# Peptides against a protein of PDB entry 5OOQ, part 25

Target 1, 227 residues: chain A of PDB entry 5OOQ
Amino acid sequence: YREDVRQVVTHPANALSFLQPGRLVEISVNGKDNYGWGAVVDFAKRINKRNPSAVYTDHESYIVNVVVNTMYIDSPVNLLKPFNPTLPEGIRPAEEGEKSICAVIPITLDSIKSIGNLRLYMPKDIRASGQKETVGKSLREVNRRFPDGIPVLDPVKNMKIEDEDFLKLMKKIDVLNTKLSSNPLTNSMRLEELYGKYSRKHDLHEDMKQLKRKISESQAVIQLDDL

## One batch from the design tools (peptide; aimed at target 1 L153)

Design b2_p16_2_s1 (made by RFdiffusion4, then SolubleMPNN; from b2_p16_2, 7 letters changed)
Fold by OpenDDE base, seed 3:
Structure b2_p16_2_s1 (fold): chain B 227 residues (1-227), chain A 16 residues (1-16)
Amino acid sequence: as target 1 above (227 residues)
Amino acid sequence: SAADLLQPKEKWLQLF
């Protein structure tokens, strides 16, 4: 269920309006490389100049540039390409005991674990000398102020996701979380069974995806006119 | 923009 919520939240129809400069996002690349919380620089629609007819999934159809302060110091950051979310080999977060640096990495929406309910003031030119490090200091200060974690956007209250099936999903998660908190062992097994049954029965993800594609196409046109 | 009007009151942090 948490992954289903993540898929809905990170869908372009929902996420893009919240990916303003300075928006905090939690980053996990390829499900392995956890960079922690970073700050959005900008985003763009993914365009393949070599293959203009390339069709990407909704979650791979945009590139988000994000400042992270957890990049391993010896990572080949010079090989990073702003419009290529396929990261070079050796680009990784610093492990425990390793030194980290600030970097701007291009990611897809699928690499967003969560969207924070906080925005940083961003420098005008993030690529200028010392500007990434300034954002890096801000990220450290945010983590210091929020030791229990950065507040995440509420999908319903903040993001205004009012889809009936999504609301049902959220209610189920709340019930399950309440049950897990009260009976951790009994509720974990039931959660997996209910998730497995729900995931199999409802291509809800596909129906929500189709409905939101229609809404996103309409909203993307509005955002293009307002830029 | 109309999109700005629909955005929830976001918490801006000016840290520096």
Scores: peptide ipSAE 0.072, ipTM 0.609, DockQ to the pose 0.033
OpenDDE base, seeds 1, 2, 4, 5: peptide ipSAE 0.060, 0.065, 0.057, 0.065; ipTM 0.617, 0.613, 0.590, 0.595

Design b2_p16_2_s2 (made by RFdiffusion4, then SolubleMPNN; from b2_p16_2, 8 letters changed)
Fold by OpenDDE base, seed 1:
Structure b2_p16_2_s2 (fold): chain B 227 residues (1-227), chain A 16 residues (1-16)
Amino acid sequence: as target 1 above (227 residues)
Amino acid sequence: SAADLLSPKSLALQLF
């Protein structure tokens, strides 16, 4: 259900009006490279100059340029091509213990995990010397101020998504979340301990079943020899 | 508070 919500939220019909310069977006490229929260520079409709007849999916039909502050320092950022979402090999976020730099990366709408309810004031020329780093400092400050996470746009209240099926989906999710939060097991500090005990008990039960089968098979062979 | 988000001077945040 979370992916279904993401698909609706990141659809051009809904997302583009919220991709103003400075809008915070959470970025995951190819479902594996998590850059965290970045800031939108601009966006444009994806145009293939070499193949004008190229048809893209809705989520791939626009390119969003975003400033990230989590680019691995040794990434070949000089090979980045504006408005080309096919990132060069070696372009990745910094891992734990690695140094990061600020970079502008072109992404598709499909690489947006969430849209934040915050907007930074962006420099007029992000490509000017030191401007990306300024945005990078602002991103760090935002993360510091929101240790529990950056506020996400409400799809209904903020984005005004009024699709009936979507509203039904949101209601279902809300009901499920309420049920999960009200479940005594979910609120149990012993959940992990209980799960560990349950898993071990289950494993022992399966081992016991297998052992009983082996005993039964061995007894059947013995009975055949005694006949 | 939303007001706290406007300080320090280096961070101009607008909530939409």
Scores: peptide ipSAE 0.035, ipTM 0.615, DockQ to the pose 0.036
OpenDDE base, seeds 2, 3, 4, 5: peptide ipSAE 0.032, 0.042, 0.035, 0.042; ipTM 0.622, 0.675, 0.642, 0.670; seeds 3, 5 fail the geometry check

Design b2_p16_2_s3 (made by RFdiffusion4, then SolubleMPNN; from b2_p16_2, 6 letters changed)
Fold by OpenDDE base, seed 5:
Structure b2_p16_2_s3 (fold): chain B 227 residues (1-227), chain A 16 residues (1-16)
Amino acid sequence: as target 1 above (227 residues)
Amino acid sequence: SAADLLQPKSLAEQLF
């Protein structure tokens, strides 16, 4: 359900009006590289100069330039191409204990985890010396001021997403959250252990289901050859 | 200032 909400929120029809310069966005590239909260510089419609007839999905059809302060210091940032969301090898966030630098990265809408209800003042020329670092300091200050997390835009109240199916989805999530909070297991010291056991059991069940499917498919092929 | 963070109001009107 959270992914379904993210897909709706990050759709161009909803997201673009909130991607003003300085808007905070939480970034995850390819579902693996978590850069944390960054600040929007600008965005543009994705244009493929080599293939002008290229069709992109809605979530890949725009490029958002974002300042991050979590880029690994030894990342080949000089190889970054403006408006190219295919990042060079070695472009990654700093891990724990590694040094980070500020960088502007081009991302797709699909790389946005959440849109913050905060907007930084952005320098007029982000490419000027020291300007990225200024934004980086502002990002650190915001994180310091919001230790419990940066406030996220409310999809309904702030973004005015009034789609009936989306509203039903939000209501379902609220009901589930209420049930989760009222569940006595949430207060159990054994919750982590129980969840770990449940997760492992679920994984084994899915593996078994996949194996059964493969066996059935193989048997079907054998029967076709005997015909 | 905290105030600069809170007023998303005016620029949403300029993009339409």
Scores: peptide ipSAE 0.022, ipTM 0.568, DockQ to the pose 0.029
OpenDDE base, seeds 1, 2, 3, 4: peptide ipSAE 0.023, 0.029, 0.019, 0.020; ipTM 0.552, 0.562, 0.513, 0.525; seeds 1, 2 fail the geometry check

Design b2_p16_2_s4 (made by RFdiffusion4, then SolubleMPNN; from b2_p16_2, 7 letters changed)
Fold by OpenDDE base, seed 4:
Structure b2_p16_2_s4 (fold): chain B 227 residues (1-227), chain A 16 residues (1-16)
Amino acid sequence: as target 1 above (227 residues)
Amino acid sequence: SVADLLQPKEKYLQLF
């Protein structure tokens, strides 16, 4: 269901009006390369100069340029081609313990995981020396201010998606989330407490079983001595 | 609520 919501939210008819310069977007390329939250520079309709007759899906029909601050430092960023979402080999986010740099990467709408309800003020010329790093500092500050995550646009309240089937989908998700939140096992602290109680109850049952066996054996020995 | 924190009004941040 989350993927279904993502498909609707990232559709050009809904997403493009919210991809203003500085809009925060959560980026996942090819379902594996998570760059985290980046800032939108601009977007354009995808045009293949070599094959003008190329037909793209709705989610691949636009290119969004985004600033990320999580690019692996040794990634071949010089091989990045503007408006080409097919990233060169070696372009990846930094892993834990690796150093990262700021980069502008071209992505498709399909690479947007979430659209944030925040916008940064963007430099006029992001390609000028030092400007990407300025945005990168801003992204770090945003992440510091929102340790539990950047607020996401509400598809209904903020994006005004009024499709009836979509509204039904959202209601189903809300019901499921309520059920998950009401499940005592989802609270890690309660799970540890419940597991501790269960473990103690199990141990007590084993102790009682052993004691009953010892009592029965002692009674059997007493009866043999009285015969 | 945590839900209220997840759906704030759109804000512009000038951090630098």
Scores: peptide ipSAE 0.057, ipTM 0.590, DockQ to the pose 0.079
OpenDDE base, seeds 1, 2, 3, 5: peptide ipSAE 0.054, 0.052, 0.054, 0.058; ipTM 0.615, 0.603, 0.594, 0.593; seeds 1, 2, 3, 5 fail the geometry check

Design b2_p16_3 (made by RFdiffusion4)
Pose (drawn by RFdiffusion4):
Structure b2_p16_3 (pose): chain A 225 residues (1-48, 51-227), chain P 16 residues (1-16)
Amino acid sequence: YREDVRQVVTHPANALSFLQPGRLVEISVNGKDNYGWGAVVDFAKRINNPSAVYTDHESYIVNVVVNTMYIDSPVNLLKPFNPTLPEGIRPAEEGEKSICAVIPITLDSIKSIGNLRLYMPKDIRASGQKETVGKSLREVNRRFPDGIPVLDPVKNMKIEDEDFLKLMKKIDVLNTKLSSNPLTNSMRLEELYGKYSRKHDLHEDMKQLKRKISESQAVIQLDDL
Amino acid sequence: SSYYIDDVTGEKHFLD
């Protein structure tokens, strides 16, 4: 349900109104590379030119400044409006130095939208400007060690569509349902949940393998035939 | 200048 709400928030109709320069966003591109919190510089519509049609979330490209780029990552390969990050450009590992950079992303690569925004120079492309902004990101990350506050989708973003409101209530219902479980006030909750979640991942992982073995025991494309 | 703006309160917070 929370992932469903995220798609409603990041859809261009609602998200673009709050994508002003300097907006803070949490970037997780394709659900794999997590660059942490960054600052939005600008955005523009995606024009595929072969005029190919794009999905609503991929219909727009946002350039954001990050401060967690791997230091030896080859940033010279980036095209301004190509959000497909070339192989080798990755967030810095837990033991590797970081460097400030600007990357393009689609809206689907935004995990959350912040209520804070930085002062940014006119030309981020100018000498030392991307570096200076990276310093500001490091300070915001210090003042807010637990995380950056997110924008309230209803109160701040004024999202009032009825279907979305029912979705928000569905979450509150499941939370109070969760808060009424006997394990909520338990010390072993983190232990038991982790112990169970590992057994559950295996069950789902084993189920994936279990089906592959059976289909391959028989002839391969007999069904296609 | 180096600062950030909280859009909920409209207040500016200056950075060191």

Design b2_p16_3_s1 (made by RFdiffusion4, then SolubleMPNN; from b2_p16_3, 8 letters changed)
Fold by OpenDDE base, seed 5:
Structure b2_p16_3_s1 (fold): chain B 227 residues (1-227), chain A 16 residues (1-16)
Amino acid sequence: as target 1 above (227 residues)
Amino acid sequence: PRYYVDLVTGEVYYLE
């Protein structure tokens, strides 16, 4: 259900009001390049100057510029263009053992994994010499202070997302968190029975099916270990 | 001065 929550949270109707300068967001580009927590610089509606009639999905319709401190040192950061989310080849986070640098990268809303509770004080001109490194230092210290992870916004309590289907999704997640520890497959099936009939969103049903499969796979692995 | 704010609680935290 994490992806379903993410899709709702990162929708522009919900996310944009929480993307103030300095807001911490967790970044994953193309589902593989994990930059960790970065700080929002600004955002803007995505405009294709070469093709003004271009239509983007909701999650790709805005560009967010973020400061990250995990950019691979040999990445061609000089080729980065503000508000151009098509990243040059070689732009990637540092792997274990590699050195990293601070960089401002443009990302889509779809590249936001989580939106945090925290907002850094940001320099007025982030592109001035040394400013992004200052933010990078702040990011490192914040991460140190939260070894279990930076607090993530509560979609309902904090973001005030009141969509009926989303509330049902959140309720399902709460039930799963409390009951899945002992009999995950049985509890998952029961949850689907209780809430599936009331879901208007087809994606919720599909997600539940996927969850059941994952639980079954996990149980199968456990059984193999027990044999 | 470097600091961050928890926008949920309103608390301000200073960074060294």
Scores: peptide ipSAE 0.723, ipTM 0.971, DockQ to the pose 0.852
OpenDDE base, seeds 1, 2, 3, 4: peptide ipSAE 0.715, 0.707, 0.713, 0.720; ipTM 0.970, 0.970, 0.970, 0.971; seeds 1, 2, 3, 4 fail the geometry check

Design b2_p16_3_s2 (made by RFdiffusion4, then SolubleMPNN; from b2_p16_3, 8 letters changed)
Fold by OpenDDE base, seed 1:
Structure b2_p16_3_s2 (fold): chain B 227 residues (1-227), chain A 16 residues (1-16)
Amino acid sequence: as target 1 above (227 residues)
Amino acid sequence: MRYYLDLVTGEIYYLE
């Protein structure tokens, strides 16, 4: 269900009005290159000058320019072409232990994992020397301030998506989330039954808490797969 | 609620 939600959220009819300059978006290119949260510079309808007859899907019909601060330092950023979402080989996020730099990359709507409920006050000229680095610093600050994650726009409450089928989908997800939250309690009760007899003698209370947490996490993963 | 971060000051603004 997560992908279904993403498809609706990132559809041009819904997404474009929330891609103002400075809007934070979570970026994943080709399903593997996760740049994390970046900041929108601007967007434009995709035009293929070499092939004007090219037809793009809805999710590939717009190019969004975003500032990221996770570009691998040795990536050939000089080969990036404005308004070309087909990124050159070697353009990738820095891995753990690698140094990163700030870059402006063109992406499609399909490369947006989520849209944040946060905007940066963007410099007027992002292409000027040092400006993208300033945005990069701000992105780091945002991540620092939101250690549990940047808040995501609510498709219904914030984006005002009122499609009936979508609302039904969201309701189903809500029900599943509720069930997910309730299942740990059931497991907790079982654990308490199991450990309750020995808890006072062996101080298994802490162990029980840890196990409850692990069970909860495991169930969360299982339920998320169903979404 | 919407959040805005000022790049210059680092201040966060909250808009309902």
Scores: peptide ipSAE 0.043, ipTM 0.665, DockQ to the pose 0.155
OpenDDE base, seeds 2, 3, 4, 5: peptide ipSAE 0.052, 0.039, 0.030, 0.033; ipTM 0.507, 0.646, 0.638, 0.652; seeds 2, 5 fail the geometry check

Design b2_p16_3_s3 (made by RFdiffusion4, then SolubleMPNN; from b2_p16_3, 8 letters changed)
Fold by OpenDDE base, seed 5:
Structure b2_p16_3_s3 (fold): chain B 227 residues (1-227), chain A 16 residues (1-16)
Amino acid sequence: as target 1 above (227 residues)
Amino acid sequence: MRYYLDLVTGEVYYLE
């Protein structure tokens, strides 16, 4: 049940702490458009200026700007609107045999398939000429160096998700992985229930993660300065 | 020089 884990990992209470500039994330838009691994530029809370009272789901409540190097070359990238995760028609990854280009796209947390434990050095102004291509080159090099896949953050060991309901979820997943004799549908429903319980506690958990994020970001900056 | 950093371990990898 990888999807169940993904739902927890990409929840704002957990994910935002790890979306520093340059963080590698694996991107799948609408479950069909796979852009592969991209690099985070920044993120912001989703605000609808036309409808300030709009309520988004947790996984759609933030917009993450990411650099991808797999955009189809003939995609209408000029139609991309900043902070609008509803991508124009024709925006898609390159298929086999097609040429690709680098682009910055706004996505929701729900479009994050995985969060890597690697962070690229990012240009200060990613929108400056040639900068996204530089990131694109770095992405290609990283992929080359990790042919078996970019290391993914461990939810417990790395992300330090210690919420009781999440731990129960993880335990259930482990049990299911070992015991396949149970009804998959029933088990899935149970996992969804556990996720629901976790989601209801996200506000308190988010406060904790916000603090962690501040600390992590500070440490990351210091470390980068030492390099 | 381009690099990527493992933010968990602190390990630095240099890109060519």
Scores: peptide ipSAE 0.172, ipTM 0.800, DockQ to the pose 0.633
OpenDDE base, seeds 1, 2, 3, 4: peptide ipSAE 0.033, 0.050, 0.032, 0.096; ipTM 0.637, 0.678, 0.636, 0.764

Design b2_p16_3_s4 (made by RFdiffusion4, then SolubleMPNN; from b2_p16_3, 9 letters changed)
Fold by OpenDDE base, seed 5:
Structure b2_p16_3_s4 (fold): chain B 227 residues (1-227), chain A 16 residues (1-16)
Amino acid sequence: as target 1 above (227 residues)
Amino acid sequence: ERYYLDLETGEIYYLE
């Protein structure tokens, strides 16, 4: 059920305004590689220079660069290409018993599990020597200070997503979390329906356009001329 | 100096 909420939260119209440098995000790549909480460096609209006519889904239309401190030490990080979310083979988080290092990885919005209600002060040049490690240390400290988990942005209170159908979706999820359902399938179908209603009633495309304009004005995104 | 901002409270914390 959380996936339905995640789809709304991570949509560009909602997420991009909260992806400031230093914003904590929980990362899962391709539904299998969990890097845990990382810190946003920056983001840019995804552009395929070789195929300018390429069309991406909303959740894959932006690339977010994130510092993680859970990269497997023997991962071929040298093969990482900036602003290429298609990660090379072997790029993965460290497993139990393995050593990890800090790395900057490009991800899509679809790889964001949660957006945290915390923001680190980021180094000016994250690519400079030792800067990723500094962020990594900060991430460890944050995790230490929040043993019960890093606080997640509230979609309604913090992100100001106030669509009625979305609110109904949230309420339904709350009810399901509170009591056991006798028919999970029916409930899931209802949640999907509610999400569908939200998506249909709210012109997310138009909202995204408006957001892009605002971002361009604030100089908060890389490659603003491509927006 | 390393800090994080708690957006809920608005407080800034030093990270050692």
Scores: peptide ipSAE 0.102, ipTM 0.756, DockQ to the pose 0.665
OpenDDE base, seeds 1, 2, 3, 4: peptide ipSAE 0.040, 0.041, 0.037, 0.042; ipTM 0.665, 0.703, 0.687, 0.670

Design b2_p16_4 (made by RFdiffusion4)
Pose (drawn by RFdiffusion4):
Structure b2_p16_4 (pose): chain A 225 residues (1-48, 51-227), chain P 16 residues (1-16)
Amino acid sequence: YREDVRQVVTHPANALSFLQPGRLVEISVNGKDNYGWGAVVDFAKRINNPSAVYTDHESYIVNVVVNTMYIDSPVNLLKPFNPTLPEGIRPAEEGEKSICAVIPITLDSIKSIGNLRLYMPKDIRASGQKETVGKSLREVNRRFPDGIPVLDPVKNMKIEDEDFLKLMKKIDVLNTKLSSNPLTNSMRLEELYGKYSRKHDLHEDMKQLKRKISESQAVIQLDDL
Amino acid sequence: HELPFIVYDDTKEDFD
């Protein structure tokens, strides 16, 4: 349900109104590369040109400044409106130095939208400007070690559509349902949940493999035939 | 020269 709410928030209709310059966002592109918290510089509509149609979330491209880019990552390959990050551009690993950079992203690559925003120079492309903004991101990350506060979708973003409101209530219901479980006030919860979640991943992982073996035991494209 | 460090909190402002 939370992932369902994220899509409603990041949809251009609601998200673009709050994508002013300097807006803080948590970037997780394609659910794989997590660049941490960054600052939005600008955004524009995606024009595929071949005039190809795009999905609502991919219909727009946002340039963001990050402070967790891998230092030896080849940033010279980036095209201004191409959100497909070339192979080798990745977030710095846990033991590797980082460098401030600007990357393009689609809206689907935003994990959360912050209520804070930075002061940004007019030309981020100017000499040393992207570096200076990266310093500010490092400070915000210190004052807020647990995380940056998110924008309230209803109170702040004034999202009042009825279908969305029922979705929010569905979450509150499951939370109070979760808070009424005997294990909520337990010390072994982290231990037992992790022990179970590992067994569950295997079950779902094994089920994936279990089906592959059976379909391949028989002829391959007999069904296609 | 570097620009001053400034953080804006937009929850204290009315959005137009």

Design b2_p16_4_s1 (made by RFdiffusion4, then SolubleMPNN; from b2_p16_4, 6 letters changed)
Fold by OpenDDE base, seed 4:
Structure b2_p16_4_s1 (fold): chain B 227 residues (1-227), chain A 16 residues (1-16)
Amino acid sequence: as target 1 above (227 residues)
Amino acid sequence: SELPFRVYDITKEELK
């Protein structure tokens, strides 16, 4: 069920309006490389210059640039290509005992594990010398202040996802969470079926237009802390 | 110059 929720939450129709600069997101690339919580720099529609006719899934149709502070120090970060979410071999998070550095990496929506309710105050130019390290320090401070984990946006209360099928899913999850002996897989709808039903309700082109409006309106931020 | 540490929350409920 967690993956089912993630698919809906990270769909462009829901996620993009919450990917403002500084938004904290939990990152897992290719289902194996966990970078932890990073900060959104920006996002853009994915364009393949080599193959302009390329068609991407909804979750792969946008590139999100994120600052992470968990990049393995010996990763070939110089080989990172702007706006290319296909990361070079060797780009990975530091393992236990390894040193890490800050890096800006391009990811797809599919690499977002969670969207946090917090945003960092971001520098104007993240590519300037020392700026990504500043963000890295801020990320460390956030993790220090939230030892139990960074709060995740509530899909219904915060993200205002009101899709009927999604609400049914959330209700099922709530019921299962209250029942210790329940096997979530037994009564779960297949991910493909659930998402198939959900995706048919959304036109990406029309959604993009609406999202642009929402993004402009969603700039209101409550200051939580100022050090 | 290094930016001050500032964190923003878009949710009112999480601040209570």
Scores: peptide ipSAE 0.160, ipTM 0.748, DockQ to the pose 0.439
OpenDDE base, seeds 1, 2, 3, 5: peptide ipSAE 0.039, 0.103, 0.128, 0.104; ipTM 0.634, 0.677, 0.730, 0.739

Design b2_p16_4_s2 (made by RFdiffusion4, then SolubleMPNN; from b2_p16_4, 8 letters changed)
Fold by OpenDDE base, seed 3:
Structure b2_p16_4_s2 (fold): chain B 227 residues (1-227), chain A 16 residues (1-16)
Amino acid sequence: as target 1 above (227 residues)
Amino acid sequence: SELPFRVFDISKEELK
């Protein structure tokens, strides 16, 4: 069920308005490369200049640039291509005992495991020398201050996802969490089906228009330098 | 409505 929730949460219609600079996100690339919590730099709609007619899935239609502090030190970070979420071979998080460095990596929405309710104050120029390392230090500090884990945005209370099927899913999850030791809910439609229904209800084009308005409004109200 | 957030100020190394 967690994956189904993740699919809804990371859908552009829901996620993008919460991907402000400095937003903490938990990153897992290809379901195996766990970078832990990183900080959002920015995001952009994915455009293929070579094939303008290219069609991407909803979760692959945007590129999110994130700072991570868990990149393996010997990863070929120089081969990273801006706005290319297909990471070069060898780009991976450090394993236990390996040294890590800070890096900015482009990811898709599908690589976001969780969206945190915390934001970092971000440097004006993250590409400047030493700036990503500063963010990396802040990430370590956040992890230190939150030993039980960084708080995750509540999809309903915080993100205001009000889809009926999603709400049903959340209720089922709550019941399961409470009754882990008791009878399985036999009639639980798979979240995949619920997500399917959800995705069909949303027109990405129309959602983008609404999202742009929300982003504009949020930027007008909340600026990092004012916080 | 205002988006929920908590900020860690990098320059001050302080949460606010």
Scores: peptide ipSAE 0.063, ipTM 0.644, DockQ to the pose 0.115
OpenDDE base, seeds 1, 2, 4, 5: peptide ipSAE 0.061, 0.061, 0.053, 0.041; ipTM 0.633, 0.641, 0.638, 0.696

Design b2_p16_4_s3 (made by RFdiffusion4, then SolubleMPNN; from b2_p16_4, 7 letters changed)
Fold by OpenDDE base, seed 1:
Structure b2_p16_4_s3 (fold): chain B 227 residues (1-227), chain A 16 residues (1-16)
Amino acid sequence: as target 1 above (227 residues)
Amino acid sequence: SELPFVVEDITKEELK
């Protein structure tokens, strides 16, 4: 369900209006390379100069240039080509204990995990010396200010996605989240506890009935002996 | 120090 929401949110019809310079986006390339939150530089419709007739999916039809501050320092960043989302081998985020640098990477809409409800002040010329590092510092400050996570745009309230099927999906997710929070297992455990209590009450009631019957039978035997 | 970012659709009150 989360992937379904992501597909709708990152569709060009919904996403492009929120990809202004400085917009924060959470980046995951090819489902494995998580760069974390980056800042949008710009975007453009994907044009294949070698094959102008190339048809791309909706989510691959635009290239978004983003500044990330999590690029592995020894990544071959010099091989990056503007507006080419096919990243060279070795381009990856830094792992734990590795040093990172700031880089501008071209990504597709499909590589956007979430769109943040924040925009950085972007330098006029991001390609100028030191400007990427300035954005990197800003990203660190944002992460510091939001230790519990950067706020994500609400698809309905903020992005104004009003598709009926999407609204139904969101409602279903909310219901499921509510049901998961009301853990059916905890409810089943409560049911088991309730059933256990009912079973115990029933057992006690039957035991009491049996005891009363035994007492009554014993009293009847005593009355027969007093005859 | 001026915040290096703007919160657009979240009210400043939600950031307090």
Scores: peptide ipSAE 0.220, ipTM 0.696, DockQ to the pose 0.207
OpenDDE base, seeds 2, 3, 4, 5: peptide ipSAE 0.190, 0.037, 0.109, 0.183; ipTM 0.728, 0.666, 0.715, 0.746; seeds 2, 4, 5 fail the geometry check

